# Peptides against a protein of PDB entry 5KEZ: the designs that were tried, part 78

Target 1, 320 residues: chain A of PDB entry 5KEZ
Amino acid sequence: NVAIYNPFRPWWERYQPVSYKLCTRSGNEDEFRNMVTRCNNVGVRIYVDAVINHMCGNAVSAGTSSTCGSYFNPGSRDFPAVPYSGWDFNDGKCKTGSGDIENYNDATQVRDCRLTGLLDLALEKDYVRSKIAEYMNHLIDIGVAGFRLDASKHMWPGDIKAILDKLHNLNSNWFPAGSKPFIYQEVIDLGGEPIKSSDYFGNGRVTEFKYGAKLGTVIRKWNGEKMSYLKNWGEGWGFVPSDRALVFVDNHDNQRGHGAGGASILTFWDARLYKMAVGFMLAHPYGFTRVMSSYRWPRQFQNGNDVNDWVGPPNNNGVI

## One batch from the design tools (peptide; made by RFdiffusion4, then SolubleMPNN)

Design b2_p15_2_s4 (from b2_p15_2, 7 letters changed)
Fold by OpenDDE base, seed 5:
Structure b2_p15_2_s4 (fold): chain B 320 residues (1-320), chain A 15 residues (1-15)
Amino acid sequence: as target 1 above (320 residues)
Amino acid sequence: SEFEELAEEILAEAA
């Protein structure tokens, strides 16, 4: 991915790829392979956060300022380490003036335009699908168990399916022959927008962001809500079917207080309430549960927003 | 344990 130095190595630089090389601040491919092997050998499975909707931001300077030193040029859409070129992006398909998503009520924009400047891959192209599949298959062959598909809301479900159809069976060294990768898709659907979580059920599980938002409200006792109202928790609250849901109290985005749930989201900053929420989640049968492991950072609120929400995990001068 | 205490608290509020 790109190396961002202003702010200094933010967490979100990880979501701006310039190649599919397993070479980041987390380590190199050999180290990753070693970790996957060791985890699998003790029954811990690895699910990769796969960023396949886009490459890096369109405004990032060209050069070799990347975690693996690969050259890239956002301006010309040149990513030779893949390789991608201008033919592999949705620039001509996006109809907005800026090239970015401008209206989330326009599903076509949401999927064909750039997410906050991130160069949007033309996932309709078999070439692009194949390059992504090769990346994911490499990971599968290493021994990962599945994937979180980042920014799935911004990809056409059919394009995702086309990629998934190219995937290998899981590595038989650790998984039964014929096993398929576990897929869960990040889709933010709190209602009110045309793109629905149900659009993606055919590809795998989806994130249910209503879960953390509503649970937070209940645990906080906002609006007179009571724990007793949780008797029909799950589908009864308008959530997706349990067998399609991946549930969580918070994630790295909404933990920062402004995304997909707002102030209702409980985090480790609210330690006791958070433990209550996590405990409830783990005890309740609804959905596939995900527990957050995060870190503290020096929050500084200005006008209700944490100006330090970019702060990445603990590091030594950029080295994790 | 702390978890047990939290569970009891949740149950009490859910009653």
Scores: peptide ipSAE 0.046, ipTM 0.782, DockQ to the pose 0.073
Fold by OpenDDE base, seed 4:
Structure b2_p15_2_s4 (fold): chain B 320 residues (1-320), chain A 15 residues (1-15)
Amino acid sequence: as target 1 above (320 residues)
Amino acid sequence: SEFEELAEEILAEAA
C-alpha cells in the first residue's frame, strides 16, 4: 500500500493499495505465511481484510512511496506491480463532475465512482476480477480462512460474486477438503439509501451496522431505550437474518465517528458500557460476532473533530 | 470474576 508520511503512517494508508504484494508495515510475505501457519496449527484462523474495490487515492504522488517499494502512478492509473492500467478503472464510467461519489442516493455513483478519491477498479472486467482472485487465492493457498471485503457497498454484488467464483477451496492442510472461504462484506446500510445489505446476501455475510448503533443507544439509555427492549434483539429489530449478519459493537471507522452509527457507537473509551455491550453481544446468539481489538491514541478534538483520528496502532517508527 | 460482575450489571440494567 501507499506509505503516507503526512500524517505519519496513518492507519488508513493500508486501505490504499498499490499492489497485491504481501509486504506491509506488519511484515513481509514470509512472516505472514509463518504467522498463518502458526495460527492454523493451534486452531486460530486468519481472515484477511481484502481491499479490492479500489487502489490508492488519485491525488497521491507517483513514485515508489509504498510499503513494498512498488512503483505506482495514480495520475495515469499505472500500477505495474499488478499490473493495472487506465483500462482497469471506472474513470469513464463515473459521470460525476469530480469523479468521486457525490450522491449516495445514486447507486451507480456509489459503485462506479471513486470513494473519496480512491481509484475505482473496473470490477466488471474479467481481467480485474482475475487479478483480484489471484491475490485472494494466493492468500487462500497460504492458509487463510476467508476474507472481509472492504467497501463492498461500492462494488456491484455480481462483480463480487464473479470474483468469489474464482476462488480456490481452502488449504487442505488445515481445512476439510472442499471448504470454501468465509466471506463477510462491509456494507453500511442503516436505511435511507438505495443500496441494501440484502443485495449482498448471495456472496456471504454482511456487516450489520445497525447492531452497534442500536445497541449503543440502548446501553446509553438514549431515546428512552431500555435493555428490556432487547427481548427481540436481532431480526426483531429490523436487522438482517442472523445467518447473514456479522455483528460488532464498533469498528475502526465508527469508533472514530466515521462510517455509521455516529455518537451512539460504544468504544473502549467508555469502558464500562463497552464491556456491557460486548458481553451482551457475545452472549446473544444473533449473528456472527466480531470483537474489536483496538488501541488508545492521543485524541485531540478541534471543532468537534479528532485531528488525530489518523493515528494507527502502536508502532516503531512506522513499523508495526 | 469480572465477567460475572458484568453479567450482573447487564441484568440489573435489564430489570
Scores: peptide ipSAE 0.032, ipTM 0.719, DockQ to the pose 0.075
Fold by OpenDDE base, seed 2:
Structure b2_p15_2_s4 (fold): chain B 320 residues (1-320), chain A 15 residues (1-15)
Amino acid sequence: as target 1 above (320 residues)
Amino acid sequence: SEFEELAEEILAEAA
C-alpha cells in the first residue's frame, strides 16, 4: 500500500493498495506464511481484509513511496506491480463531474465512481477479476480461511461473484478437502439508499451495521429504549437473516464516528456499556459474531470531530 | 424470554 506521511502513517493507508504483494508494515510474505501456519496449527483461522474495489487515491504522488517499494503512478493509473493501467479503471464509466461518488441514491455512481478519490477498478473486466483472484488464491494456498471484502457496496454483486467463482478450495493441510473460503462482505445498509445488503446474499455473509447501531441505543437507554425490547433481537428488529449476518458492536470506522451508526456505537471508550454490548452479542445466537480488538489513541475533538481519528496502531516512529 | 434474562444478567455482571 501507499506510505502516507501526512498524517504520519495513518491506519487508512492500508486501504490504499498499489500492488497485491504481501509486503506491508505488518511484515513480508514469509513472515505472513509463518504466522498463518502457526495459527492454523493451533486451530486459529485467518481471514484477510481484501481491498479489491480500488487502488490508492488519485491525488497520491507518483513514485515508490509504498510499503513494498513498488512504483505506482495514480495520475496515469499505472500500477506495474499488478500490472494495472488506465484501461483497468472506471474513469470513463463514471459520469460525475468530480469523478467521485456524489449521490449515494444513484447506485451506478456508488459502484462506478471513486470512493473518496480512490481509483475505482473496472471489475467488469475479466483481466481485473483474474488479477484479484490470483491475489486471493495465493492467500488461500498459503492457508487463510476466508476474506472480508472491503467496500463491497461499491462493487457490483455480479462482479464479486465472478471473482469468487475463480477461487480455489481451502488448503487441505488444515481444512477438509473441498472446503470453500468463508466470505463476508462489508455493506453499509441502514436503509434509505438503493443498494441493499440483500443484493449480496448470494456471495456470502454481509455486515449488519444496524446491529451495533441499535444495540448502542438500547444499552445507552436512548429514545426510551429498554433492555426488555431485546427479547426479539435479530430478525425481529429488521436485521438480515441470521445465516447471512456478520455482527459486531463496533469496527475501526464507526469506532471513530464514521461509516455507520454515529454516536450510538459503543466502543472501549465506554468500557462498562461496551462490555455489556459485547457480552450480549456473544450470548445471543443471532448472526456470526466478530469481536473488536483495538487500541487507544490521543483523541482531540474539534467541533465534534476527532482530528486524530487517523491514528494507527501503536508504533515506534512508524515501526510496528 | 430467555434473552431478556440474559440481558438482565449481563447488566448485573458488567462492571
Scores: peptide ipSAE 0.037, ipTM 0.743, DockQ to the pose 0.051; fails the geometry check
Fold by OpenDDE base, seed 1:
Structure b2_p15_2_s4 (fold): chain B 320 residues (1-320), chain A 15 residues (1-15)
Amino acid sequence: as target 1 above (320 residues)
Amino acid sequence: SEFEELAEEILAEAA
């Protein structure tokens, strides 16, 4: 991914790829392979956060300022380490003045325009699909069990399906022969927008962002909410079907007050209430559960916003 | 046991 130095190596640089090389501040490919093997040998499975909707930001300077030193040029859409070129992006499809998504009520903008400047890949092209599939298949062959598909809301479900159809079965050294990768898709659907979580059910599970948002309000006792109202928790609260839901109390985005949920989201900063929420989630049968493991950072609030919400995870690898 | 403690705490806050 791109190496961002202002601010200094933020968490979100990891979501700006310039190649599909397994070479980041988290480690190199050999270290990753070693970890996956060791984890699988004791029954711990690995699911990769796959960033396949886009490459890096359009405003990032060209050069070799990346975690593995690969050259890239956002201005000309050149990513030779893949390789991608100007033919592999949706610049010609996006009709907004800025080239970015401007109206989330326009599904075509949401899928064909840049998410906050991130260069949007043309996933309709078989070439692009194949390059992504090669990346994911490499991970599958290493021994990962599945994927979180980042920014799925911004990809056409059919394009995702086409990529998934190219995937190998899981590595038979650790998984039963013929096993398919576990897929869950990040889709923010709180209602009111044309793109729905149900559009993606055919590809795998979907993140249910209503879960953490609503649970937070209940446990915080906001607006007279009561725990007794949780009797029909799940589908009864308008959530997606249990067998399509991946549920969580917080994620890296809304832990920082961004994304879906707002101030209702419970985090480790509210330790007691957070433990209650996580405990409830683990005890309740609805959905596939995900527990957050995060880190502290020096929060600094200005006008109600944490100006240090960019701070990345602890890292002592100064080489990459 | 920790889960049991959390369950009790949740129940206590159910009102």
Scores: peptide ipSAE 0.032, ipTM 0.737, DockQ to the pose 0.070

Design b2_p15_3_s1 (from b2_p15_3, 9 letters changed)
Fold by OpenDDE base, seed 1:
Structure b2_p15_3_s1 (fold): chain B 320 residues (1-320), chain A 15 residues (1-15)
Amino acid sequence: as target 1 above (320 residues)
Amino acid sequence: SAATEQYNKYRESFK
């Protein structure tokens, strides 16, 4: 991914890929392979957060300022380490003046325009699908069990399906022959927009962002909500079907006060209430549960916003 | 939506 130095190596640089090489500040490919093997040997499975909707920001300077040292040029859409070129992006499909998504009520913009400047891959092209599939298949062959598909809301469900159809079976060293990768898709659907979680049910599970948002209001005792109302928690609250839901109290975005959920989201900063929420989530039989593991950073609030919400995970092992 | 607005504001920092 791109190496960002201002601010200094933020967490979100990991979501600006310039190649599909497995070398980042979290480790190199050998270290990753070692971890996957050790985890699989004790029954712990690995699911990769796969960033396949886009490459890096269009305004990032060209050069070799990346974690793997690969050259890239956002201005010319040149990513030779893949390789991608100008033919592999949706620049010509997006009809907005900025090239970015401007209206989330226009599903075509949401999927064909750039997400806040991130170069949008043309997933309709078989070439692009194949390059992504090769990346994911390499991970499958290493021994991962599945994937979180980042920014799925911004990809056409049919394009995702086409990629998934190219995936190998899971590694038979640890999984039964013929096993398929576990897929869950990040789709932010709190209502009010044309793109719905149900659009993606055919590809796998979907993140249910209503879960953390509503649970937060209940545990915080906002709007007269009571714990007793949680008796029919899940479908009874208008959430997606349990067998399609991946649920969580918080994620890396809304943990920082942004994204779906707003101020209702409970985090480790609210230790007591957060423990209550996580405990309830693990106890109640709805959806596939995900528990957040994060880190402490020096929060600095200005006008209600943490100006240090960019701070990445601790790193002192010399990995660039 | 309000959720989308918050999401976009945060993601704008990725530029």
Scores: peptide ipSAE 0.034, ipTM 0.751, DockQ to the pose 0.098; fails the geometry check
Fold by OpenDDE base, seed 4:
Structure b2_p15_3_s1 (fold): chain B 320 residues (1-320), chain A 15 residues (1-15)
Amino acid sequence: as target 1 above (320 residues)
Amino acid sequence: SAATEQYNKYRESFK
């Protein structure tokens, strides 16, 4: 991915890929292989946060300032380490003046235009699908168990399906023969927009952002909400079917006060309430649970916004 | 929606 130095190596630089090389702040491919092996050997499975909707931001300077030193040129859509070229992006398909998503009530924009300047891959192209599949298959062959698909809302479900159809079975050294990768898709659906979580059920599980938002409201006793109302928690609250739900109290985005859920989201900053929420989540049978592991950072609020929300995990001069 | 607005504000910080 792009190496960002202003601010200094933010967490979100990970979500600006320039290649599919397994070479990042966390280590190289050999180290990753070693980790996956060691984890699998003790029954701990690895799920990769796969950024496949886009490459880096359109305004990032060309060069070799990347975690693996790969050259890239956002201006010309040149990512030779893949390789991608101008033919592999939705520049011509997006009809907005800016090239970015401007109206989230237009599903076509949401999927064909750039997410806040991030170069949008033409996932309709078999070439692009294949390159992504190759990346994911490489990980599968290493021994990962599945994937979180980042920004799935911004990809056509059919394109995702086409990629998934190209995926290998899981590595038989650790998984039963014929096992399929576990897929969960990040889709923010709190209602009111045309893209629905149900659009993605065919590909795998979907993040249920209503879960954390509503649970936060209940635990906080906002709007007269009571714990007793959780008797029909899950589908009874209008959430997606349990077997399609990936549930969580918070994630890295809404933990920082933005995204889905707003102020209702409970985080480790509210330790007691957070423990209650996480405990409830783990005790309740609804959905597949994900527990957040985060870190403290020096929050600095200016005009209601944390100017340090970019701060990544504890690191040594950028190396995690 | 409000959720979209919050999402966009957050994602804009990636630039």
Scores: peptide ipSAE 0.030, ipTM 0.734, DockQ to the pose 0.098; fails the geometry check
Fold by OpenDDE base, seed 5:
Order: structure tokens, then C-alpha cells, then sequence
Structure b2_p15_3_s1 (fold): chain B 320 residues (1-320), chain A 15 residues (1-15)
């Protein structure tokens, strides 16, 4: 991914890929392979956060400022380490003036235009699908158990399906023969927009952002909500089917106060309430649960916004 | 929507 130094190595640089090389601040490919092996050997499975909707931001300077030193040129859509070129992006398909998503009520914009400047891959192209599948298959062959598909809302479900159809079975050294990768898709659906979580059920599980949002309001006792109302928690609350739901109290986006769910989202900053929410989540059978492991950062609020929401994980002068 | 606005506000920091 891009290496950003202003601000200094923000967490979100990881979501701006310039290649599919397994070479980041977390380690190189050999170290990753070693970690996956060690984890698998003790029954801990690895699921990769796969950023496949886009490459880096269109405004990032060209060069070799990346975690693996790969050259890239956003301006010309040149990512030779893949390789991608201008033919592999949706620039010509997006009809907005800016090239960015301007109207989330227009599903075509949401899928075909850039998410806040992030260069949008032409996932309709078999070439692009294949390059992504090769990346994911490499990980599968290493021994990962599945994937979180980042920004799935911004990809056509059919394109995702086409990629998934290219995936290998899981590594038989650790998984039963014929095992398929576990897929969960990040789709922010809190209602009010044309894109629905149900659009993606055919590809795997989806993130249920209503879960954390609603649980937060209940635990916080907002609007007179009571714990007793959780008697029909899950589908009874209008959530997606349990077998399609990946549930969580918070994620890296909304724990920073600006993601889906708003102020209702409980985080480690509200330790007691957070423990209650996580405990409830783990005790309740609805959905596939995900527990957040994050870090504290020096929050600095200005006009209601944390100006340090970019801060990445604890590091020593950039070294993790 | 409010959700979209909040989402965009956060994601805008990626630029």
C-alpha cells in the first residue's frame, strides 16, 4: 500500500493498495506465511481484509512511496506491480463531474465511481477479476481461511461472485478437503439507500451495521429503550438473516465516531458499557460474531471531530 | 441520509 507520511503513517494507508504483494508494515510474505502456519497449527484461523474495490487515491503522488517499494502512478492509473493500467478502472464509466460518488441514492455511482477519490477498479473486466482472484488464491494457498471484502457496497454483487468463483479450496494441510473460503462482505446498510445487504447474500455473509447501532442505543438506554426489548434480538429487530450476518459492536471506522452507526456505537472508550455489549453479543446466538481488538490513540476533538482519527496502531517511529 | 453523510465524512480522510 501507499506509505503516507503526512499525517505520519495513518491507519487508512492500508486501504490504499498499489500492489497485491504481501509486504506491509506488518511484515513481509515470509513472515505472514509463518504467522498463518503457526496460527493454523493451534487452531487459530486467519481471515484477510481484502481491499479489492479500488487502488490508492487519485491524488497520491506517483513514485515508490509504498510499503514494498513498488512504483505506482495514480494520475495515469499505472500500477505495474499488478499490473493495472488506465483500462482497468471505471473512469470512463463514472458519469459524475468529479469522478467520485456524489449521490449515494444512485447505485450506479456507488459502484462505478470513486469512493472518496480511491481509484475504482473495473471489476466487470475478467482481467481485473483474475488479478484479484490470483491475489486471493495466493493467500488461500498460504493457508488463510477466508476474507473480509472491504467496500463491498461499492462493488457489483455479480462482479464479486465472479471473483469468488475463481477461488481455490482451502489448503488441505489444515482444512478438510473441499473447504471453501469464509466470505463476509462489508456492506453498510442502515436503510434509506438503494443498495441493500440482501444484494450480497449470494456471495457470503454481510456486515450487519444495524447490530452495533441498535445495541448501542439499548445499552446506553437511549430513547427509553430497555434490555427487555432484546427478547427478539436479531431478525426480530429487522436485521439480516442470522446465517448471513456478521455482527460486531464496533469496527475500526465507527469506533472513530464518524462511521456507520453514529454516536450510538459503543467502543472501548466506554469500557463498562462496551463490555456489556460485547458480552451480550457473545452470549446471543444471532449472527457470526466479530470482536474488536484495537488501540488507544490521543483523541483531540475540534468542532466535534477527532483530528487524530488518522492515528494508526502503536508503533516506534513507524515500525510496528 | 445521515448515515451516508457520516460515512462520507470519515472516508473523506482517505484522500
Amino acid sequence: as target 1 above (320 residues)
Amino acid sequence: SAATEQYNKYRESFK
Scores: peptide ipSAE 0.027, ipTM 0.727, DockQ to the pose 0.098; fails the geometry check
Fold by OpenDDE base, seed 3:
Order: sequence, then structure tokens, then C-alpha cells
Structure b2_p15_3_s1 (fold): chain B 320 residues (1-320), chain A 15 residues (1-15)
Amino acid sequence: as target 1 above (320 residues)
Amino acid sequence: SAATEQYNKYRESFK
């Protein structure tokens, strides 16, 4: 991914890929392989956050400022380490003046235009699908158990399916023969927009952002909500079917006031209430649960916004 | 929507 120095090595630089090489702030491919092996050997499975909707931002300077040293040129859509070129992006398909998503009520824009400047890959192309599949298959062969698909809302479900159909079975050294990768898709659907979580059920589980938002409201006792109202928690609250839901109290985005859920989201900053929420989530059978592991950072609020929401995990001069 | 606004805040941080 790109190496960002202003601000200094933010967490979100990981979501601006310039190659599919496994060289990052966390280590190199050999170290990753070693980690996966050690984890699998004790029954801990690895699920990779796969950024496959886009490459880096269109405004990032060309050069070799990347975690693996690969050259890239956003201006010319040149990512030779993949390789991608201008033919592999949706620039000509997006019809907005800016090239970015301008109207989230237009599903076509949401999927064909750039997500706030992030160069949007032409996932309808078999070449692009194959390059992504090769990346994911490399990870599968290393021994990962599945994937979180980042920004799934911005990809056509059919394109996702086409990629998934190219994936190998899981590594038989640790998984039963014929096992398929576990897939969960990040889709923000709190209602009111044309793209629905149900559009993605065919590909795997989806993130249920209503879960953390509503649970936070209840535990905070907002709007007269009571714990007793959780009697029909899950589908009774209008959530997606349990077998399609990946649930969580918070994630890295809404922990920082981003994503979805607003102020209702409980985080480790509210330790007592957060423990209650996480405890309830783990005790309740609805959905597949995900527990957040985060870190403290020096928050500085200006006009209701944390100006340090970019701060990544504890690091040594940018290296985790 | 509120969800869209917050999502945009997340993605805007990349700029």
C-alpha cells in the first residue's frame, strides 16, 4: 500500500493498495506465512481484510512511496506491480463530473464511481477479477481461512461472485478437504439507500451495522430503550437473517465516528458499557460475532471531530 | 442519510 507521511503513517493507508504484495508495516510475506502457520497450528484461523474494490487515491503522488517499494502512478492509473493500467478502472464508466460518488441514492454511482477519490477497479473485467483472485488464492494457499471484503457496497454482487468462483479450496494442511473460504462482506445498510445488504447474501455473510447502533442505544438507555426489549433481539429488530449476519459492537471506522452508527456506538472509551455490550453479544446466539481489538490514541476534538482519528496502532517510526 | 454521512467521513480521511 501507499506510505502516507502526512499525517504520519495513518491506519487508513492500508486501504490504499498499490500492489497485492504481502509487504506492509506489519512485515514481509515470510513473516506473514510464519504467523499464519503458528496460528493455524493452535486452532486460530486468519481472515484477511481484502481491499479489492479500488487502488490508492487519485491524488497520491506517483513514485515508489509504498510499503513494498513498488512504483505506482495514480494519475495514469499505472500499477505495474499487479499490473493494472488505465484499462482496468471505471473512469470512463462513471458519469459524474468529479469522477467520485456524488449521490448515494444512485446505485450505479456507488459502484462505478470513485469512493472519495479511490481509483475504482473495473471488476466487470475478467482480467481484473483474475488478478484479484490470484491475490486471494495466494493467501488461501498460505493458509488463511477466509476474507473480509472491504467496501463491498461499492462492488456489484455479481462481480464479487465471479471473483469468489475463482477461489481455491482452503489449505488441506489445516482444513478439511473441500473447505471453502469464509466470506463476510462489509456493507453499510442502515436503510434509506437503494443498495441493500440482501443484495449480497448470495456471496456470504454481511456486516450488520444495525447491531452495534441499536445495541448502543439500548445499553445507553437512550430514547427510553430497555434491556428487556432485547427479548426478540436479532431478526425481530429488523436485522438480516442470523445466518447472513456478521455482528459487532464497534469497528475501526465507527470507533472513530466514521462508518455507521453515530454516537450510539459503544467503544472501549466507554469501558463499562462496552463490556456489557460485548458480553451480551457473545452470549446471544444471533449472527457470527466479531470482537474488536483496538488501542488508545491521543484524541483531540475540534468541532465535534477527533482530528487525530487517523492515528494508527502503536508503532516504531511507522513500523508496527 | 446519516449512515452515508458517516461513511463519507471515513473515506474522506483518506484525502
Scores: peptide ipSAE 0.027, ipTM 0.722, DockQ to the pose 0.098; fails the geometry check

